# Peptides against a protein of PDB entry 5A53, part 76

Target 1, 230 residues: chain A of PDB entry 5A53
Amino acid sequence: LVENVKQALFIPGQSCNKNLHDIMVDLSALKKPDMKRFNRKNDIHPFEDMSPLEFFSEKNDCSLMVLMTSSKKRKNNMTFIRTFGYKIYDMIELMVADNFKLLSDFKKLTFTVGLKPMFTFQGAAFDTHPVYKQIKSLFLDFFRGESTDLQDVAGLQHVISMTIQGDFQDGEPLPNVLFRVYKLKSYKSDQGGKRLPRIELVEIGPRLDFKIGRIHTPSPDMVTEAHKKP

## One batch from the design tools (peptide; made by RFdiffusion4, then SolubleMPNN)

Design b2_p9_3_s4 (from b2_p9_3, 3 letters changed)
Fold by OpenDDE base, seed 5:
Structure b2_p9_3_s4 (fold): chain B 230 residues (1-230), chain A 9 residues (1-9)
Amino acid sequence: as target 1 above (230 residues)
Amino acid sequence: DSDFPKSKP
């Protein structure tokens, strides 16, 4: 069974500010056409009551949600939510550091909407540590797009790089995840009459450093159900 | 893709 492409809903929370709105716009642009955005602020506190998110998931047929909130303790907080059967599967708070860059901060390049990004993950913890495994799963799932059999190399336009910022030991605070977006630019280098195809990565934004916040994980039973092959 | 949760049962 091929599931339909997961739709994302971007929700400005009550504390959503201009910076978060701009971040929301830019990040959601990478999810087009499989994205909806609310234009109005919604007072949602997902770690206190998940029911409003479940309601929005069902009402909008979106199994991916991003809640934009900001407080002194959780500044520029993007809560990423996944649902299974319109019930909360997992949640993670990713707080954007103040050093963020928007698409407008980079050279505007034309891009084709709907192309699946290639991901690169830097840091062993993405495969071993439960939190980073969740982040990896989340972003791969979030940007998976249509399962085209032809991952035609010709269709590769974007690379999303996710890097764990440094090493950490057990019990230490989890390092930030550095989110970077690159466009593949093909240059015909005229070196000595041989047009060698040169591919360069050009950063296009947004540039986001994510501080990890609160996490909700599914029950083992929900994991089993969500991963059942039909 | 066994690595990702389904959105629906």
Scores: peptide ipSAE 0.414, ipTM 0.874, DockQ to the pose 0.809
Fold by OpenDDE base, seed 3:
Structure b2_p9_3_s4 (fold): chain B 230 residues (1-230), chain A 9 residues (1-9)
Amino acid sequence: as target 1 above (230 residues)
Amino acid sequence: DSDFPKSKP
């Protein structure tokens, strides 16, 4: 079953600022061509009323949404939303730390649009802790792209690295998730007349440190329905 | 950025 590529909708909230706009532009560029962006601010409070997001999901045929908001309590907040049947499946707030880097802060590299990134996850909690499991699931789903049976290594252009920033114990605040994007750069090295293929990882941005905020988890019934193979 | 669809009302 070739699942249709999930479309993403990026929504500036009422409190969206220049920094969030720039982050939105750069992050959404990684989802091209399967991405839409709104140019107008929308007054949406997803943890108070989810109905506007369900409306946008249906009207835009987007099962992925990102709401850009900022407040004193939740600065540079990216709320990631997934829908199933145009109903909210899950939500997570990921606040971008002030140390972020944009694509313009890195050396511009040419790349093919629409290639599926490879993911790397660093931290055992991505497989064991419910919040980090949701983050892992979200990002894998968000950037899955076209279901090509053959992930030929030759088609690999991008690596997205997600790292849990340090160890934590029960009852402690959840460490940030470090989001990094790399391009695979192939070189021919002339060593002793033999051209050996050399591959380097070059950071291309954006560079984002995510502080975890509020979470909405799916109902057990929605989990069951979403995992049913048609 | 010319590629932005208008927010559907």
Scores: peptide ipSAE 0.008, ipTM 0.571, DockQ to the pose 0.035
Fold by OpenDDE base, seed 2:
Structure b2_p9_3_s4 (fold): chain B 230 residues (1-230), chain A 9 residues (1-9)
Amino acid sequence: as target 1 above (230 residues)
Amino acid sequence: DSDFPKSKP
């Protein structure tokens, strides 16, 4: 069963500020054309009441949502939400550190809209630790795009790199996840009369360091149903 | 592909 491309809804919360708005615009640009944005602020507290998000998921036919909020405790907070049957499947708060860079901070490069990014994950915890497994699953799912049988390397335009910032032990605060976006740039190098193909990765932004916040995980039954193949 | 939840039942 080939599922349709998951649509993302970006929602400014009541506490959404200019920085979060700019981050929202830049991150959502990577999800085009499979993205909607609200222009109005919405007073949503997903860890207190999930019903408004479920309503928006259904009304907009979006199984991915990103809520933009900011407080003293949770500054520059992006709550990533997935739904199954328009019910909340999982949620994770990812707070953007103040050292973020926008697309405008990088050299503007043209890109084709709708190309699936390649992901790279750095850190063993992405495969072993439940929180980082959720983050890996979320971002792969969020940017999956159209299912193509062959991701032709020739069609690769973007690389999204996600790195766990350092090692950690049990009971320690979870390290930030470093989110980086690169464009593949092909060059013909003329070295000694031989044209050698050269590929370079050029950072294009946004650059985001995510601090991990609150998490909601699905029930085992919902996991089973959401992964059930017909 | 089996590693990601469906959006719909």
Scores: peptide ipSAE 0.419, ipTM 0.876, DockQ to the pose 0.825
Fold by OpenDDE base, seed 1:
Structure b2_p9_3_s4 (fold): chain B 230 residues (1-230), chain A 9 residues (1-9)
Amino acid sequence: as target 1 above (230 residues)
Amino acid sequence: DSDFPKSKP
């Protein structure tokens, strides 16, 4: 059974501000058409009570959720949630640093909606450290799109790059994850009468530096059930 | 891909 494309629900929290709203709009644009956004603010505190998110997951048939909140302690906080059977599977807080750039800050490039991004991960910890493994899993799952057989090179439009900002040792604060989005631009270069195909990566935004916050991990039993092949 | 959780049982 090929599972249907996971739908994402973007939820403004009560403390959602203009900057978070703009970030939400830009990030959610990359998830079209498999995305819903609430227009109303909702007072949700997922690390205190997860039941409202489970309710929204079921009611909207969305197994991916992003809650947008901001406080002095957790500024520009995007809580990413996954559900299994409309129950919380995992959660992670990713706080957007103040140096963020929106799509409007970049040269407007047209892109086709619904094309699957290619991911690149920079940093060994994405394969070894449990938190960065969760981040890698989350973003790959979030943007997986339709399982089409032919990832036709012809269908590759954009690259999402995720970089761990520097090295760290055990017991040190976890470095930020640098989220960057690039469009593949094909140029025909006339060099000496030979039209060589040139591919350039052009940053299109948004540009987000994620500070890692609180994490919820599934129970071992839930992991087993969620990964059980039919 | 077996690396991602299913959304439903």
Scores: peptide ipSAE 0.419, ipTM 0.877, DockQ to the pose 0.824

Design b2_p9_4_s1 (from b2_p9_4, 4 letters changed)
Fold by OpenDDE base, seed 4:
Structure b2_p9_4_s1 (fold): chain B 230 residues (1-230), chain A 9 residues (1-9)
Amino acid sequence: as target 1 above (230 residues)
Amino acid sequence: SVEAVKSKP
């Protein structure tokens, strides 16, 4: 079964600034060609009223949305939204720390548009803790691309690494998630007559440290419906 | 793409 690639919509909120715009451009470049961007600022408050996002999901045929907002309380905030049947499935606020790096901060490397990234997750909480499980699910869903039965390893160009920044106990603030993007670079090593292919990972950006904000979780019924294979 | 139009104040 070829699952249709989920389309993403990037939405500048009313409080979107230059930094968020630049982050939006760079992150959305990884989702090409399956990405739309709005040019106008939209006054959307998803934790107060979700209806505008459901409207955008339906009218743009996008099951993934990212709202770009910034305030004193929630600086450089990327709200990631997923829909199922054009209804809100889940939402999570991921605030980009000030130490971010754009694609322009790295050596420009050419890449093929539309290649599926490999993911790596560092931290046990990605498999056990509800919030980090949601983050893992979200990013896998966001960048999964076309599921072909023939995932030719030869098509692997990018690695997206997600790391939980340190250990935490129950009741402690949730550590940041470190988002890193690498390109696989193949080298022919000329060492000792055996040309062994060497693969190196080169960081290409963007580099984003995500602080976790507010979360909306789906109802148990919606989880059941979303997991029903047609 | 269908964008929201700011209601004029």
Scores: peptide ipSAE 0.046, ipTM 0.660, DockQ to the pose 0.026
Fold by OpenDDE base, seed 2:
Parts: structure tokens; sequence; C-alpha cells
Structure b2_p9_4_s1 (fold): chain B 230 residues (1-230), chain A 9 residues (1-9)
């Protein structure tokens, strides 16, 4: 079953600022060509009324959305939304910490548009804790691209690393998720007349530390329907 | 892309 590539819609909220715009541009560049971006600010409050997002999902044929908002309580907030049948499936607020780096802060490397990134997840909670499971699921779904049966290592250009920042106990604030993007660079090293293949990871950006905010989880019925293979 | 019309105040 070739699953159709999920399209992403990036939406500047009413409180979107320059930093969020720049972050939006850089993150959305990783989703090309399967990305749309609005240029106008939209007054959307998804945890109060989800109907505008469902409207945008349907009218733009996008099952992935990212709303860019900023407030005193939720600075540099990226609300990631997934829809199923143009209805809200899940939502999560991920607030970008002030230490972010843009693509312009890194060495510009040419990359092929549309190549599927490989993901790496660091932290046991990605497999055990419901919030981090949702984050893992979301990012895998967001950047999954075309289901190529051939994960040809030769086609691997990008690695997205997601790390939980430290250990935590029950009842403690959830640690940030460190988002890093690397390009695989292949070299032939000449060591003593032997050309050995060398692979290096080069950080390309953006560099984002996500603070976890509010979450909307799907109903059990929606989970069942969304997991039904056609 | 269908953007929300800014509600005129």
Amino acid sequence: as target 1 above (230 residues)
Amino acid sequence: SVEAVKSKP
C-alpha cells in the first residue's frame, strides 16, 4: 500500500513574530515539496475552537498543520495538528526555546528536495511515556515522505535527531525535546593509499529545543479508524 | 491556499 504523502500547512497565527516566521520558513523547507504556507496572519485558537483548522485541513487538503503563535505564557509556540478525515486527530504545543539556530547559522549544504529523513530518538520515554510517544508518532508522520520500500542507504541524505533533555520522574515537568538536523556527507578518505568510505554527520539546522505545552489526544474510536489500513 | 479572511472589525 503506497500511502499518499501527507501535506503540511504552516499557518502564522495573529501573534506570529519575525522569529517564528523565520523558524516556520526553515522547518517548512524540510517538508518541501509537501508543504503549503500561509502568508497572512490568522486568528486561530485551536484549544478553544478547532473548527478553523478543520476548515483549513479540508480546503487545502492538508492532514498536517503547524500554527505559529507567541504569547507571554507560550513564547515561540508551534502547535502541531494532525487531522483524519479533515477532523482534528491530535494536537501538541511545542514552544521553541530562545537558543534556536536557523539554517543561516549553519554551513549551507546543497540537498535534494523530497528525500525522506531518517529519524533517531534518544530517550526511553519515546517508547513508554504517552506524550513522548505522541511526539515520536507526530514527527515520524510529519516527515515520513513517500513510503519507499527501499530505504536505500544511498538515498539517505538527512538525519533528524530528537533527544529528551535529561531524565525525569512522575509529576516532574516534562524535559524539552532537542530537535537537530544533520546531513550525511560521504567522503573517500585516503589513508595510507587505501580509499576508505567515510561518512560524517554535519549539522545543517534548524536547531530547535522544544518545550512541551498543551496536548489534545484522539478519541479511541479515531485511533481505531486512523490505524485501519484501507 | 484558502486563508481565513480577516474579519473586518
Scores: peptide ipSAE 0.040, ipTM 0.653, DockQ to the pose 0.026
Fold by OpenDDE base, seed 3:
Structure b2_p9_4_s1 (fold): chain B 230 residues (1-230), chain A 9 residues (1-9)
Amino acid sequence: as target 1 above (230 residues)
Amino acid sequence: SVEAVKSKP
């Protein structure tokens, strides 16, 4: 079953600032060519009224959305939204910490547009804790791209690493998720006349530490419908 | 593998 590549829509909220715009540009570059960006600010409050997002999902044929907002309580907030049948499936607020790095902060490396990233997840909670399971599911779904049966390891250019920042107990604040992007750089090492292939990971950005905010979870019925194999 | 959530019914 070749699932159609999910399209992403990046939406500046009314409170979107330059930093959020720059983060949006850099993160959305990883989703090219399957990405649209709005240039105008839209006054959307998804946890109060979801209807504008459902409208945008349908009108743009985008099942992935990212709303960029900032307030005193929720600084540098990226709300990630998924839709099923153009209805809200789930939402999560991920606030970018002030220590972020843009692509311009790293050595300029050329990359092929449209190559799927490989994901790595560090932290047991990505498989056990409901919030981190949702984050894992979201990012895998967001960046999955075209189902090429050929996982040509030869086509692997990018690695996205997601790490839970430390251990936590029940009832404690959820640790941040560290988002890192690496390029696989192949070298021919000449060691004693034998050319050995060497692969190095080079960080390319953006570098984002996500603080977890509010979450909307789908109903059990929506989960069942969204996972039905035809 | 986390099965992909369908975007359309």
Scores: peptide ipSAE 0.102, ipTM 0.719, DockQ to the pose 0.838
Fold by OpenDDE base, seed 1:
Structure b2_p9_4_s1 (fold): chain B 230 residues (1-230), chain A 9 residues (1-9)
Amino acid sequence: as target 1 above (230 residues)
Amino acid sequence: SVEAVKSKP
């Protein structure tokens, strides 16, 4: 069963600013060709009313959405939404810290559009803590691309690294998630007459530190339906 | 393995 590649819709909210727009452009570039962007601002408050997002999901045939909003309380907020049957499955607010870097801040490297990134997750909480498990699930789902049987290692161009910033205890604020994007660069090094293939990871951006905000979790029934094997 | 959530029934 070839699972159809999930389409992403990037939505500028009413409070979307230049920085969020630039972040949206750069992050959405990693989802090409399976991405749409709205050019118009939409006044959407997903934690108050989800109906506009369900409407956009259905109308655009997009099961992934990212709402770009900014306020004093929730600066540079990317609300990631997933739908199941065009109904809200889950939502998470990920606020981009001010130390972000855009693609323009890195050395321009050529990349092939549509290649699947490899993910790396650093931090035990990605496997144990419900919030970080949701983040892991979301990003894997968001960037999974076409299910190809052969992950052609020769086709591996990008690595997305997600790191939990430090340890935390129960009841403490959840550490940020450090989002980093690398390109695999192959070099032929002539060291001592042996051509050793050298692979280097080169950061290409964007560089985003995500502060975790509000979360909506699916009902148990929706979880069951969404995980049903065909 | 985090199973991908289905987008459609």
Scores: peptide ipSAE 0.072, ipTM 0.662, DockQ to the pose 0.860

Design b2_p9_4_s2 (from b2_p9_4, 3 letters changed)
Fold by OpenDDE base, seed 2:
Structure b2_p9_4_s2 (fold): chain B 230 residues (1-230), chain A 9 residues (1-9)
Amino acid sequence: as target 1 above (230 residues)
Amino acid sequence: SVEEVKSKP
């Protein structure tokens, strides 16, 4: 089954600022060519009314959306939305910490557009805790490129690393998720006349530390429908 | 104002 690549729509909210715009541009660049961006600010409050997002999902044929908003309570907030049948499936607020780095802060490296990144997840909670399971699912789904049956390691250019920042107990604030993007750099080293292939991971950005905000979870029925293979 | 990306016809 060739699963169609999910299209992403990036939406500046009314409170979108320059930093969020820059973050949006950089993050959306990783989703090319399967990405659309709005240029105008849209007054959308997804946790109050989801209808505008469902409308955008349908009109733009995008099952992934990212709303960029910023407030005193939710600074640099990226609301990630997934739809199923143009209806809201899930939502999560991920607030970018002020220590973010843009692509311009890193050494420019050429990359091929459209290659599926490899993901790495660090933290047991990505497999056990509902919120981190949703984050893992979201990012895997968001950056799911063309599923060739062969994960051609030869086509591997990017690694996206997601790390839970420290341990936590029940009732504690959920640790941030550290988002890092690396490029695989292959080179031949001459070590004593032996040319050995070497691979290095080079951080390319953006560098984002996500603070977890509000979450909307799908109904059990919608989970069942979304997992039905046609 | 709600912005729509016009789908290519």
Scores: peptide ipSAE 0.023, ipTM 0.607, DockQ to the pose 0.036
Fold by OpenDDE base, seed 3:
Structure b2_p9_4_s2 (fold): chain B 230 residues (1-230), chain A 9 residues (1-9)
Amino acid sequence: as target 1 above (230 residues)
Amino acid sequence: SVEEVKSKP
């Protein structure tokens, strides 16, 4: 079954600033061609009223949305939303720390648009802790692209690395998630007449440290329905 | 449900 590629909609909120706009542009470039961006600011508060997002999901045929907002409490906030049947499935606030780097901060590298990234997850909590499990699920779902068969190792150009920033105990603040993007560079090294394939990882950006904010978890019924679709 | 990931002190 070739799953239809999930389309993403990037939405500037009313409080969207230049930094968030630049982050939005750079992050959304990784989702091309399966991405739309709004140019107008929209006054949306998804944890107060989800109806505008459900409307946008249906009208734009986008099951993935990212709302860009900023406040004193939630600076550089990217709210990631998934829909199922154009209804809100889940939401998570990921606030970008001020130490972010844009694509312009890295050496410009050409890559083929539309290739699936490989993901790496560092931290046991991605498999055990509910919030980090949701983050893992979200990013895998967001960037999965076209379900191409296993023949894709030859097409692997990007690695997205997600790392939990340190250990934590129960009741402690959840550590940030470090988002990094690398390009695979293949070199033929001529060492002693043997061409050895050398692979290097080169960071290409953006570089984002995500502070975790509010979450909306799906209802048990929606989980069951979402898993029933073949 | 909406949950705030609060840092409990």
Scores: peptide ipSAE 0.006, ipTM 0.401, DockQ to the pose 0.031
Fold by OpenDDE base, seed 1:
Structure b2_p9_4_s2 (fold): chain B 230 residues (1-230), chain A 9 residues (1-9)
Amino acid sequence: as target 1 above (230 residues)
Amino acid sequence: SVEEVKSKP
């Protein structure tokens, strides 16, 4: 079954500023061609009323949404939303730290649009802790391109690295998630007349450190329905 | 449910 690629909708909220707009542009570029962006600000408060997001999901045929908002309490906030049957499945707030880097801060490298990134996750909590499991699931789902049965290794262009920033114990604040994007660059190393293929990871951006905010978890019934293979 | 993620024990 060729699962259709999930479409993403990027929505500037009422409090969207220039920095968030620039972050939105750069992050959404990684989701091309399976991405839409609104140009107008929309007054949406997803943790108060989800109905506008469900409406946008249905009207735009997008099962992935990102709402860009900023406040004193939730600065540079990216709310990631997933829908199932155009109903809210889950949500998570990921606040971008001020140390962010845009694509313009890195050397421009030519890349093919639409190639599926490889993911790497660093931190055991991505497999054990419910919040980090949701983040892992979200990002895999968000950037999952066409499910080709053959991992065409020849099609590997990008690596997205997600790292939990340090260890934590029960009751402690959840560490940030470090989001990094690399391009695979092939070099011919001349070592003693033998050209060995060398692959290097070159950071291409954006560079985002995510502080975890509020979450909405799916109902058990929606989990069961979403995991049913058609 | 909406939860502010404090690490649940």
Scores: peptide ipSAE 0.026, ipTM 0.658, DockQ to the pose 0.038
Fold by OpenDDE base, seed 5:
Order: C-alpha cells, then structure tokens, then sequence
Structure b2_p9_4_s2 (fold): chain B 230 residues (1-230), chain A 9 residues (1-9)
C-alpha cells in the first residue's frame, strides 16, 4: 500500500511577526513540494475552538497544519496539528527560542527538492515519555514523504537531528527539543593513492530550540481508527 | 484532552 504523501498547510495567525514568518518559510522549504502556505493572517485559537482548523484541513486537503502565533505567554509559537478524516487528531505547541538560526545564517548548499530526510533522535524519553513520543511521531509523520521501499542510500541528502536538552525528573519542566538539519557531503579524499569516500555532515539550518507548550492528545477511538490499515 | 505539559509521574 503506497500511502499518499501527507500535505502540510502553514497558517500565519493574527499575531504572526517577521521572525515567525522567516521561520515558517525556512521550515516549510523542507516540506516542498508537499506544502501550502497562506499569505493572509487568520484569527485562530486552536485550544479554544478547533473548528476553523478542521475546515482548513478539509478545504485544502491537508492532514498536517502549522499555526504561527506569538504572545507574551507563548512567544514564537508553532502549533503543530494533525488531522484524521479532517478531524483533529493531535496538537502540540512548540515555541522557538530566541537563539534560532535561519537558512541565510548558514553556507548556501545546493540540494534536491523532494528527497526524504533521515531522522536521528537523542534522549531515552523519545521512547518512554508520552509527550516526547508524540513529538517523535509528529516529526517522522511530517517529513516522511513518499513510502519508497528503497531508501536508496544514493538518495540520502539530509539528516534531521532531534535532541532532548538534558535529563529531567518527575514534576520538573520538560527540557527543550533541539532541532538541527544537516546535509551529507561526499568527498573524494586523496590519501596515499587510495581514494577513500569520505562523508561529512554540514549544518544547513534552520536551527531551532523548541520549548514545549500545550498538548492535545487523541481520543482512544481516534487512535484505533488511525492505526487501522485499510 | 488539552493538558499543560507537566511531567506527570
């Protein structure tokens, strides 16, 4: 069963600013060609009323959405939304820390559009803690692209690294998730008459540190329906 | 449900 590539919709909220717009442009570039972006601001409050997002999911045929908002309480907030059957499945707020870097802050490298990234996850909580499990699931689902059986090693261009920033105990604030993007660069090394292929990872951006905000978890019924393979 | 992410035990 070839699952169709999930389409993403990027939505500027009413409080969207220049920094969030630039972050949206750079992050959405990694989702090309499977991305739509609104140019107009929309007054959406997903944790108060989800109906506008369900409407946009259906009308745009997008099962992934990202709402860009900023307030004093939730600065540089990216709300990631997934839908199933155009109904809200889950939501998570990821606030971008002020130390972010854009693609323009890195050396421009040529890349092929539409190649799938490889993911790496650092931190045991990605496999044990429910919030970090949701983050892992979300990012894998968001950037998975077309199911090709052959991850042709020849087609591997990008690595996305996600790291939990330190250890934490029960009752403590959840550590940030460090989002990093690398390009694989192949070199022919001339060492002593044998050309050995050398591969290096070069950071290409964006560089984002995500503070975790509010979460909406799916109902048990929606989990069961979403895992039913046709 | 909407929860503010506190690490629940």
Amino acid sequence: as target 1 above (230 residues)
Amino acid sequence: SVEEVKSKP
Scores: peptide ipSAE 0.027, ipTM 0.667, DockQ to the pose 0.037

